Peptides against a protein of PDB entry 3S8F. Designs and how they scored, part 169

Target 1, 157 residues: chain A of PDB entry 3S8F
Amino acid sequence: VLTLFVAVPSLMTAFTVAASLEFAGRLRGGRGLFGWIRALPWDNPAFVAPVLGLLGFIPGGAGGIVNASFTLDYVVHNTAWVPGHFHLQVASLVTLTAMGSLYWLLPNLTGKPISDAQRRLGLAVVWLWFLGMMIMAVGLHWAGLLNVPRRAYIAQV
Target 2, 166 residues: chain B of PDB entry 3S8F
Amino acid sequence: DEHKAHKAILAYEKGWLAFSLAMLFVFIALIAYTLATHTAGVIPAGKLERVDPTTVRQEGPWADPAQAVVQTGPNQYTVYVLAFAFGYQPNPIEVPQGAEIVFKITSPDVIHGFHVEGTNINVEVLPGEVSTVRYTFKRPGEYRIICNQYCGLGHQNMFGTIVVKE

## One batch from the design tools (peptide; made by RFdiffusion4, then SolubleMPNN)

Design b2_p19_3_s3 (from b2_p19_3, 8 letters changed)
Fold by OpenDDE base, seed 5:
Structure b2_p19_3_s3 (fold): chain B 157 residues (1-157), chain C 166 residues (1-166), chain A 19 residues (1-19)
Amino acid sequence: as target 1 above (157 residues)
Amino acid sequence: as target 2 above (166 residues)
Amino acid sequence: LMDVILAEFLRVYALLLER
């Protein structure tokens, strides 16, 4: 019940952030329906990390609605589906946002900009993290749909 | 410039908010569609029933594992199951193939899971509450019961068995 | 994409209901 109460505000927040990104991209010279996306600073791990987190949060949010549905939750409850959902929400969005925040915060705290090598390494870390999280999340959701139990080391399938 | 930027961002926000609302309706529609087309086979929840977890081991239908399986009618049984730290009783649970089985499951201690492999039986078991699940085993054999709710140090080893006889 | 996901979900769900 509580999940459904926060679903609308969460969606509104997510899409207002998207609106801000669109505006920023257009200010950076992006044009057209999707050209603004390419104009965003994809060379900055402080930007890429939270954006990838947001992308991972989309299916996670949809899954949250599923989990909050009484009848649909019956199918997925206490299966590997639930850890899959958590990893999208916490280990993807929250963690990537934290990582991205650090890429902004640390240079500001130290007063020293990150080197180009550090920037490239940061991009690699964030993208690899995202990729790994997506693979694991898809696997867990799939296993959950096959009725693999949560909090068990064994399963029939 | 600031006013112009503000006006522009508001326009984009309105568009994205509209999209947000549209997506919300899509999700609701998908859920509704799923419920309308595929929920007929879902095991219905039983009536809310309460029990005293402090006395459930000493008196009542859960007290004697030997009397846990009760025939309630032709090809119909009720099985009174206890989930406890760390196991199930009776164990094994013996039921005939093709019979309608009503599981009445409760816990004397903490919350447990009751997940039967090879079936769609998957419920949480709360102390003081009786979980009711109706199921008919179509295939004979052994079905493992797994606790899928953390219940303590022995959680990972908490298993039971349902033996379905021909 | 959503249609594909939904279709797969429903397929698996139907299988689970048959268990």
Scores: peptide ipSAE 0.117, ipTM 0.819, DockQ to the pose 0.323
Fold by OpenDDE base, seed 3:
Structure b2_p19_3_s3 (fold): chain B 157 residues (1-157), chain C 166 residues (1-166), chain A 19 residues (1-19)
Amino acid sequence: as target 1 above (157 residues)
Amino acid sequence: as target 2 above (166 residues)
Amino acid sequence: LMDVILAEFLRVYALLLER
């Protein structure tokens, strides 16, 4: 139980970010429970990438709690579940944040804005990456729940 | 303007913070529910049992694979298993169907995995420690043991077999 | 949605404990 309290600062941080997104969306004219989401700059890959990372981090964070739980970890430990968790945390949040940072950093460093074609390509890359990552992560978690072993090329399931 | 923005942000933060705390309690409650209703299949860590990995192959219950399966009672057995680079001993492990099997697993070299397909047996095996797993095989047949902890160049080929006899 | 996912996890967990 005490281990779960370690999640408190992380949850506070995550939901503070969510609060910032809501504020930003409302500042951009969004209203209601969901209107602020639509008002966010979804046409900017530098924004979309880290946000998609955050979306992947939600189930990943829940998985973190599971992995830290004694009895639940017994079920998932050294199964395909664990790589699934890794791909949500590292290959989704961290990687997409890095991609998003790149889309912001390069134009600022060079002093040249990205072209519309580059912007559209960037959006495609980020969304496709997220989609592929989610498909793989769901597969890995599903396999893990079926007790498919980690670090093995063969399974009965 | 900055002050107004700051107040607005704080209001949203308070709402989301409350939500975060609520979710934390939900997670704790779900774990508590699991512990209360579904503990029968969980094998918690028992008393820490230590062994010298440098001598485990030469002396003691793991030294002779022919003596690895020990009947400890009516329809009860203890199986002393070594996980090593790169295999398991004994191999195959032969046990009767319906018997309560206590696996005592250790390693003479590095950390290995002991994952038995078709079962909920899945433990890490540490040199110097004895992992204890209790299981009853209800179905006869062959159960593959897979090493799911990287242990070296031959890790991918490290398999064992449990043969459950009728 | 999270609650549904967690409930499903618990269901699967229970099944695994019975294996």
Scores: peptide ipSAE 0.076, ipTM 0.817, DockQ to the pose 0.372
Fold by OpenDDE base, seed 4:
Structure b2_p19_3_s3 (fold): chain B 157 residues (1-157), chain C 166 residues (1-166), chain A 19 residues (1-19)
Amino acid sequence: as target 1 above (157 residues)
Amino acid sequence: as target 2 above (166 residues)
Amino acid sequence: LMDVILAEFLRVYALLLER
């Protein structure tokens, strides 16, 4: 009971972050139900990276509920599903947030703004990272559902 | 400005809360569908049973591999399995096809995994606890047991075999 | 409660698949 109860504050955090993004987008001139999304600074890797991390975190969070459930855990536990979850939560959200933080922090620490070339490269890096992580995560979750074991070098499938 | 920002954020929170809850149910439904269609189903949990890992090799139902398979009724067996560094006992485990098998699995040393390929049997094995899994093998043949919980330097080589006889 | 909800969803889908 207590384990799944942690989903409540997690969801609260999620909608608070979403609300902040909506507010920011609307301040930047976005209107309507979805127009605020387009108004967000998608040209800044310091922004894009953590947002992509958040997008990966959504299915990861859903997987967290599965992994923490007494019933469904019997299906997915110690299969490739679990690494799939970790790669969404850590290798996507945490890593992309770290990347985004770096794109903000280094210019501030050095006093030198990033060049346009560096900005474009940064955008490419975070988008490619996100794409790769999504492919890997889908593969791992799929393999897990096919009963591919975790921590084994062989599998029947 | 900060107050206005907080107020604006708060105004959106109710909507996003509702959306988040809705999406939660959507994801749960999707996951449930996926699991129902792509897995062998959920295995039942056994009753919590405890044993002394320091004596499990010397006395009790796990002590003698030759007596590990116990017929408990018509077409019903209990198999007492030890997972240890680095293997399983008995090995092979011999059971008849179509029989209801109750596996009682424990460890004398560290945590291991008990994953039977081709089945939905997948449990962690903890020293001091008995994992109980009920399964009926429909097909004869050999089923490989894989340790899917890291247990030391020999973890990758820790395998067992279940032989299902006609 | 969440486990019950998850189990019910799974149950319903399983039933639907058996139809």
Scores: peptide ipSAE 0.016, ipTM 0.791, DockQ to the pose 0.104
Fold by OpenDDE base, seed 2:
Structure b2_p19_3_s3 (fold): chain B 157 residues (1-157), chain C 166 residues (1-166), chain A 19 residues (1-19)
Amino acid sequence: as target 1 above (157 residues)
Amino acid sequence: as target 2 above (166 residues)
Amino acid sequence: LMDVILAEFLRVYALLLER
């Protein structure tokens, strides 16, 4: 009930963020239906990290509705599906947002900008993290649908 | 300038709202399709039944594992299962192939899981509550029961077996 | 509303499992 109650406001927030990104991209010279995406600062890990987190949060949010559903919870409850959901929400969104925050906060606090090498390394870390999390999350959701239990080290499917 | 920026952002909200909702439904549809192509199934819950976890081992249908399997009709059985730290009783649970089995599962101590591999039986077992699951085993053999709810230091080793006889 | 929609998906799923 609580999850479903906050679902609509969360969706509203999500598309507002997306609208803000489009506006920002257009301000940066992006044109057309998709050109604004390319105009966003993809060279900055402080930007890329939370954006990738948001992308992972979309399917995770859908999964949250499933997990909170009285009917569908019977299918997914205490299966590998649940950890899959967590890794999208916590290990992707929260973690990547924290990483992005660090890439902004540390230079600000120390007064020293990050080097180009550090920037490139940061981008690599964020993208690889996202890729790994997506692979794992898809695998866990798939396994969960095959009735693989959570909190168990063995399963027969 | 800031006001103008806010107004400009609002101009895109309707489109993004539609897209966001559409994507949500796409994901839900994909999940539904995936579920439809799998055999996990859903087991309907019975009525809420309560029991005293402090006395369930001493009196009632869970007290004697030797009497846990009760024939209630032709090709119909009720099995009274106790999930405890750290195992199940009776163990093994012996039932005939093709029989309709009603599992009545409870716990004397903490919350456990009752996940039967190879089946769609997957329920939490709460002290003071009786979980009811109805299932018919179509294939003979051994089915492992796994605890999928953390219940203590021995959780990972908490297993049971259902033996389905021909 | 979401519960109703999901319940419908579940219904269809259950029907498919009976086959």
Scores: peptide ipSAE 0.023, ipTM 0.799, DockQ to the pose 0.114

Design b2_p19_3_s4 (from b2_p19_3, 11 letters changed)
Fold by OpenDDE base, seed 5:
Structure b2_p19_3_s4 (fold): chain B 157 residues (1-157), chain C 166 residues (1-166), chain A 19 residues (1-19)
Amino acid sequence: as target 1 above (157 residues)
Amino acid sequence: as target 2 above (166 residues)
Amino acid sequence: LMETILEHFLLVYAKLLSL
């Protein structure tokens, strides 16, 4: 009940954020259906990290709804599916948002801008993190559907 | 200028609201698809039954492992299983192939898991509550029971066995 | 139209939450 209660406002928020991003991208010169995406500041890890987190949160959020379903939960409960879900939520969205926040916060706290090298390294870090998280999450969800148990070091498949 | 920007934002928001609605239906469809493809043979939750975990070892159908398997019909059995720290009783659980087995599972101590490999049997076992699972083993052999709910220091070694006889 | 749909959705959702 609580999950579904929170799910709708969360979805609305997500799409509102997307609308804001579209507007920002169009202000930056992006045109067409998707041109605004390219116009966003993809060279800034403080931007890229939380956006990647949001992207990872989409399947995670969908999974949350699945987990909250009384019927579907019979399939996925206490399987590797569940770790896959919360890793998308916590280790992707929360962690990447935190990482991105640091790329904004530290320069402001120190009064010193990050170097170009640090910027590039930051981009590499967040993209690699995202990639790794997606691989792990897909694997865990897949394993869960194959009835691999949660909280066990063994599996039947 | 501010008014123009506001109007533009509203237009995009309306578009994204439409998209959000579409995505909602997509998610519902995905849920339906998952149900259709992965819920074949799902064991429904049984009637809620309660038991006193403090006395379940001393009296009642779980008290004697030797009497745990009860034939209730020509091809029907009820098995009274205890999940405890750290194992299952009876162990092994011996049942005939092709028979309808009703597992009545409870715990005298803490929450445990009851996950049977090679089957879709996967339930949590709560002290004071009886978990009911109905299953028919079509293939003879040994099926391992795994505890998939953390229950203490010996959790990782908490296993049982179901032996299905021809 | 979208506003109307949203309003109806929210009303239905609120009703479901009250159950």
Scores: peptide ipSAE 0.005, ipTM 0.717, DockQ to the pose 0.035
Fold by OpenDDE base, seed 1:
Structure b2_p19_3_s4 (fold): chain B 157 residues (1-157), chain C 166 residues (1-166), chain A 19 residues (1-19)
Amino acid sequence: as target 1 above (157 residues)
Amino acid sequence: as target 2 above (166 residues)
Amino acid sequence: LMETILEHFLLVYAKLLSL
C-alpha cells in the first residue's frame, strides 16, 4: 500500500492539467459538464497531440500502479503487458507531446505560420498515431494477461 | 480581475485534486478486491537465498544435473535448476504429475528469465540469488521453459523443457 | 474465446507487417 503513494504526485499533476483544460475550455465559451471539451482548440495539432498523449497516459498510469504492486506485478512482470505499459507512457504521451511541440515551435522559429494543408495533415498524423498506439497497447496488455512472455518470439496462445 | 481568475483556477484545481485522491482510493480498493478474490495461484515470496555464482557449477546441489531432482518427501520434490547462457539444466526436467515441486533456480553468469508455458511460473533469475517457485503440475506432458529476460546474443534461442510424467 | 480473438489479431498484425 505504501508503494502506491508514489502515484500521488503524478495524479495530482495529471488532474491539475485536466483542471487547466476545463478552465481553458470554459474561457472559450464551453458550458455544461462536457461543453468545455468541445470548446477546446481541436483544430490545432499543437493542442491535440499532447492531449491525446494525456489520454493514453491515463491507462498507462493505472498500469503503473499495477506494476508497482508486488502481488499484481507477479502476474504481469516480463510479459507483453510491460511493453504495452511503456508504449502508452513513452510512445504516446512523450512522443505526442514532442510532436505537438513541433507544431508550435517550427512556426515560431521560422516566423511562418503553418498552412491549412499542413495543419490538416498534422491533425491526421497525431490522430492516426494515437489510434495505432491504442490498438497496439490494448493488444499487448491483453497478450500479457494471457501470459505471453516478453522478449520472446513464441507464445502459448 | 487577476484575483477572480486566480480564485476560479484554484476552485477547479481543488475539485480535480479531490477527484484524483478519490481515484487513488479506487485503485487501492481494486487491488484489494483483486487480492481477495484471486488468491489462487499466488506464490508467496520466500526468504532471500544467496549462492556464489562462481562456484555453483562445481559444488553444491546445482553441480550435477543428474542429481538435480531431489525427493524431499512423499510426493514432494525439489528441483535445482541452472539458467545459463544459453539454456537450462537439467534439460529436460522430469517430474511426476501431481507432485509438489519446489524449483530452486539460479544463474552462474547473467540475469535470465524462467517462464514456464502453461503455468504461472515466471521469475527472474539473478546470479548470486536463488529463485524459489512452488508448483504442482496437474496435467502430464511437456512444458516449455522460456527466457524472457535479455541475456545476450543467444537469448532468443534459450529454451528448456519440463516433462511431467504420469 | 479470448485466445481465439488474440490469435486472429496477431495473425492480422503479422500479415500487415509482411506488407
Scores: peptide ipSAE 0.006, ipTM 0.750, DockQ to the pose 0.034
Fold by OpenDDE base, seed 2:
Structure b2_p19_3_s4 (fold): chain B 157 residues (1-157), chain C 166 residues (1-166), chain A 19 residues (1-19)
Amino acid sequence: as target 1 above (157 residues)
Amino acid sequence: as target 2 above (166 residues)
Amino acid sequence: LMETILEHFLLVYAKLLSL
């Protein structure tokens, strides 16, 4: 019930954020249907991290609907599917947003800008984190569909 | 200038709202597809049934593991399973191949899982509630029951066995 | 119009989830 209650507003919010990104990209000189994406500040880990989090949240949100569905939940409940969902929602969106916030907050609090080396390292960390989370999440969802149990160290498959 | 910016934002919002609606239909289609392709297997049986977890070990159909498997008709059985910390009873559960089995599972203590490997049987077992699952084993052999709901220090070792006989 | 669309969506969504 709770999931269903928040699903529509959350989806609307997500696409509103996307609209804001398009606007920002176009303000930065991006043109065309997709040119605005390239114009976004992909060199800033404080930007990249939350955006990657949002990308991970898309399949996670779909999974939320699945988990809340009576019939579909019967298939996926207490399988590896559920941890896969959590890692998309928490370890991707929440964690990456926190990382991004940190990359913004620390320079402002300390009064010291991050060095170019730190910036590049931050980008590497964020992208590698996202990649790792996507691999793990896909694996967990796949395993869940194959009926690998959650909270068990053994599986037949 | 601000007004122009607001109009531009509105235009983008409208576009993305249209896209969002399209994506909603895509998700609905995916759900429908998943439902259509994953409907085979265990069928929930019976109505909501309640039991007293404090007395379930002492009286009723779960009290005696030796009488847990009840033939209810030709090639039909009901199995009264108790999930407890930390195991299942009866253990093993012996049923014939090809028979329609109705599992009635409950717990005397905490929430447990009832996950049968090699099958689509996967239910949570709540104290005070009877979980009912209907299944037909087509292949003989041993099927392991796994607890997939954390239930204490012995959770990881909580196993049972279903033996399907020819 | 949007309210109407939302209403229909919710109805369909609820129906699908009840399966």
Scores: peptide ipSAE 0.010, ipTM 0.710, DockQ to the pose 0.057
Fold by OpenDDE base, seed 3:
Structure b2_p19_3_s4 (fold): chain B 157 residues (1-157), chain C 166 residues (1-166), chain A 19 residues (1-19)
Amino acid sequence: as target 1 above (157 residues)
Amino acid sequence: as target 2 above (166 residues)
Amino acid sequence: LMETILEHFLLVYAKLLSL
């Protein structure tokens, strides 16, 4: 029970970030329940990357609760489920945030904006990375539920 | 302007906070649902049993692989298994179909995994501790034991076999 | 299922390249 309460501050933080995004979108002219999302700067890889990371973090965070649950951990522990969780948390959120940081940092340090071609390439990289991570994560979680072992190159299923 | 912005942010935060709390309950409900529907075969933590890893190979029930399978009752067996770098003892483990098998698993060296394919048996094996798993094999055949905890250079090749006889 | 995933991947990929 106490373990689940640890998730409360994390959820509060996560949704505060979401609130910040909504505020930003509305400041950019977005209106309505979903209009603010469209108003966000989706043409900027420095923005898109961290946001995609956040999206990946949602199922990853849910998985974290599962992994921390005594009874559910028995089901998923040392299965492919765990690497799936890792890739959502580290290879999605952390890595995409790092990528996004570079798209901001390098132009800022050099004083030169990225070219349009570089921007488009950056967007492609970030979206493809996210897509690949989601596909892999779904596969790993699915395999984990089928009791495919972690740290093994072969499995019955 | 700053005050207006602050008020706006606060309003959004309140809304998302409410949503956060709602989602918390949803997650708890999902966990409860999962437990209610998928708890079949969950093995609770047993009583802590300790063993000396430095002597487990020389004395006690794990010392002789020929004596590893012990009949403890009608259609009931205890199997004393060692997970070591890099294999399992005994290997193969021979048990009858339909019998209730209690695996007593420990390690003389490092932490290993004990994952039996085709079953829900999946435990870590710690030196100095005895892992206890109860299982009944309903189908005859061979069940592969896989080490799913990194234990050294030979980890990837650490396999065992349970042979279930009719 | 993998074929379906691949098809969706290609569609998404094409859309992303068109940005």
Scores: peptide ipSAE 0.000, ipTM 0.740, DockQ to the pose 0.026

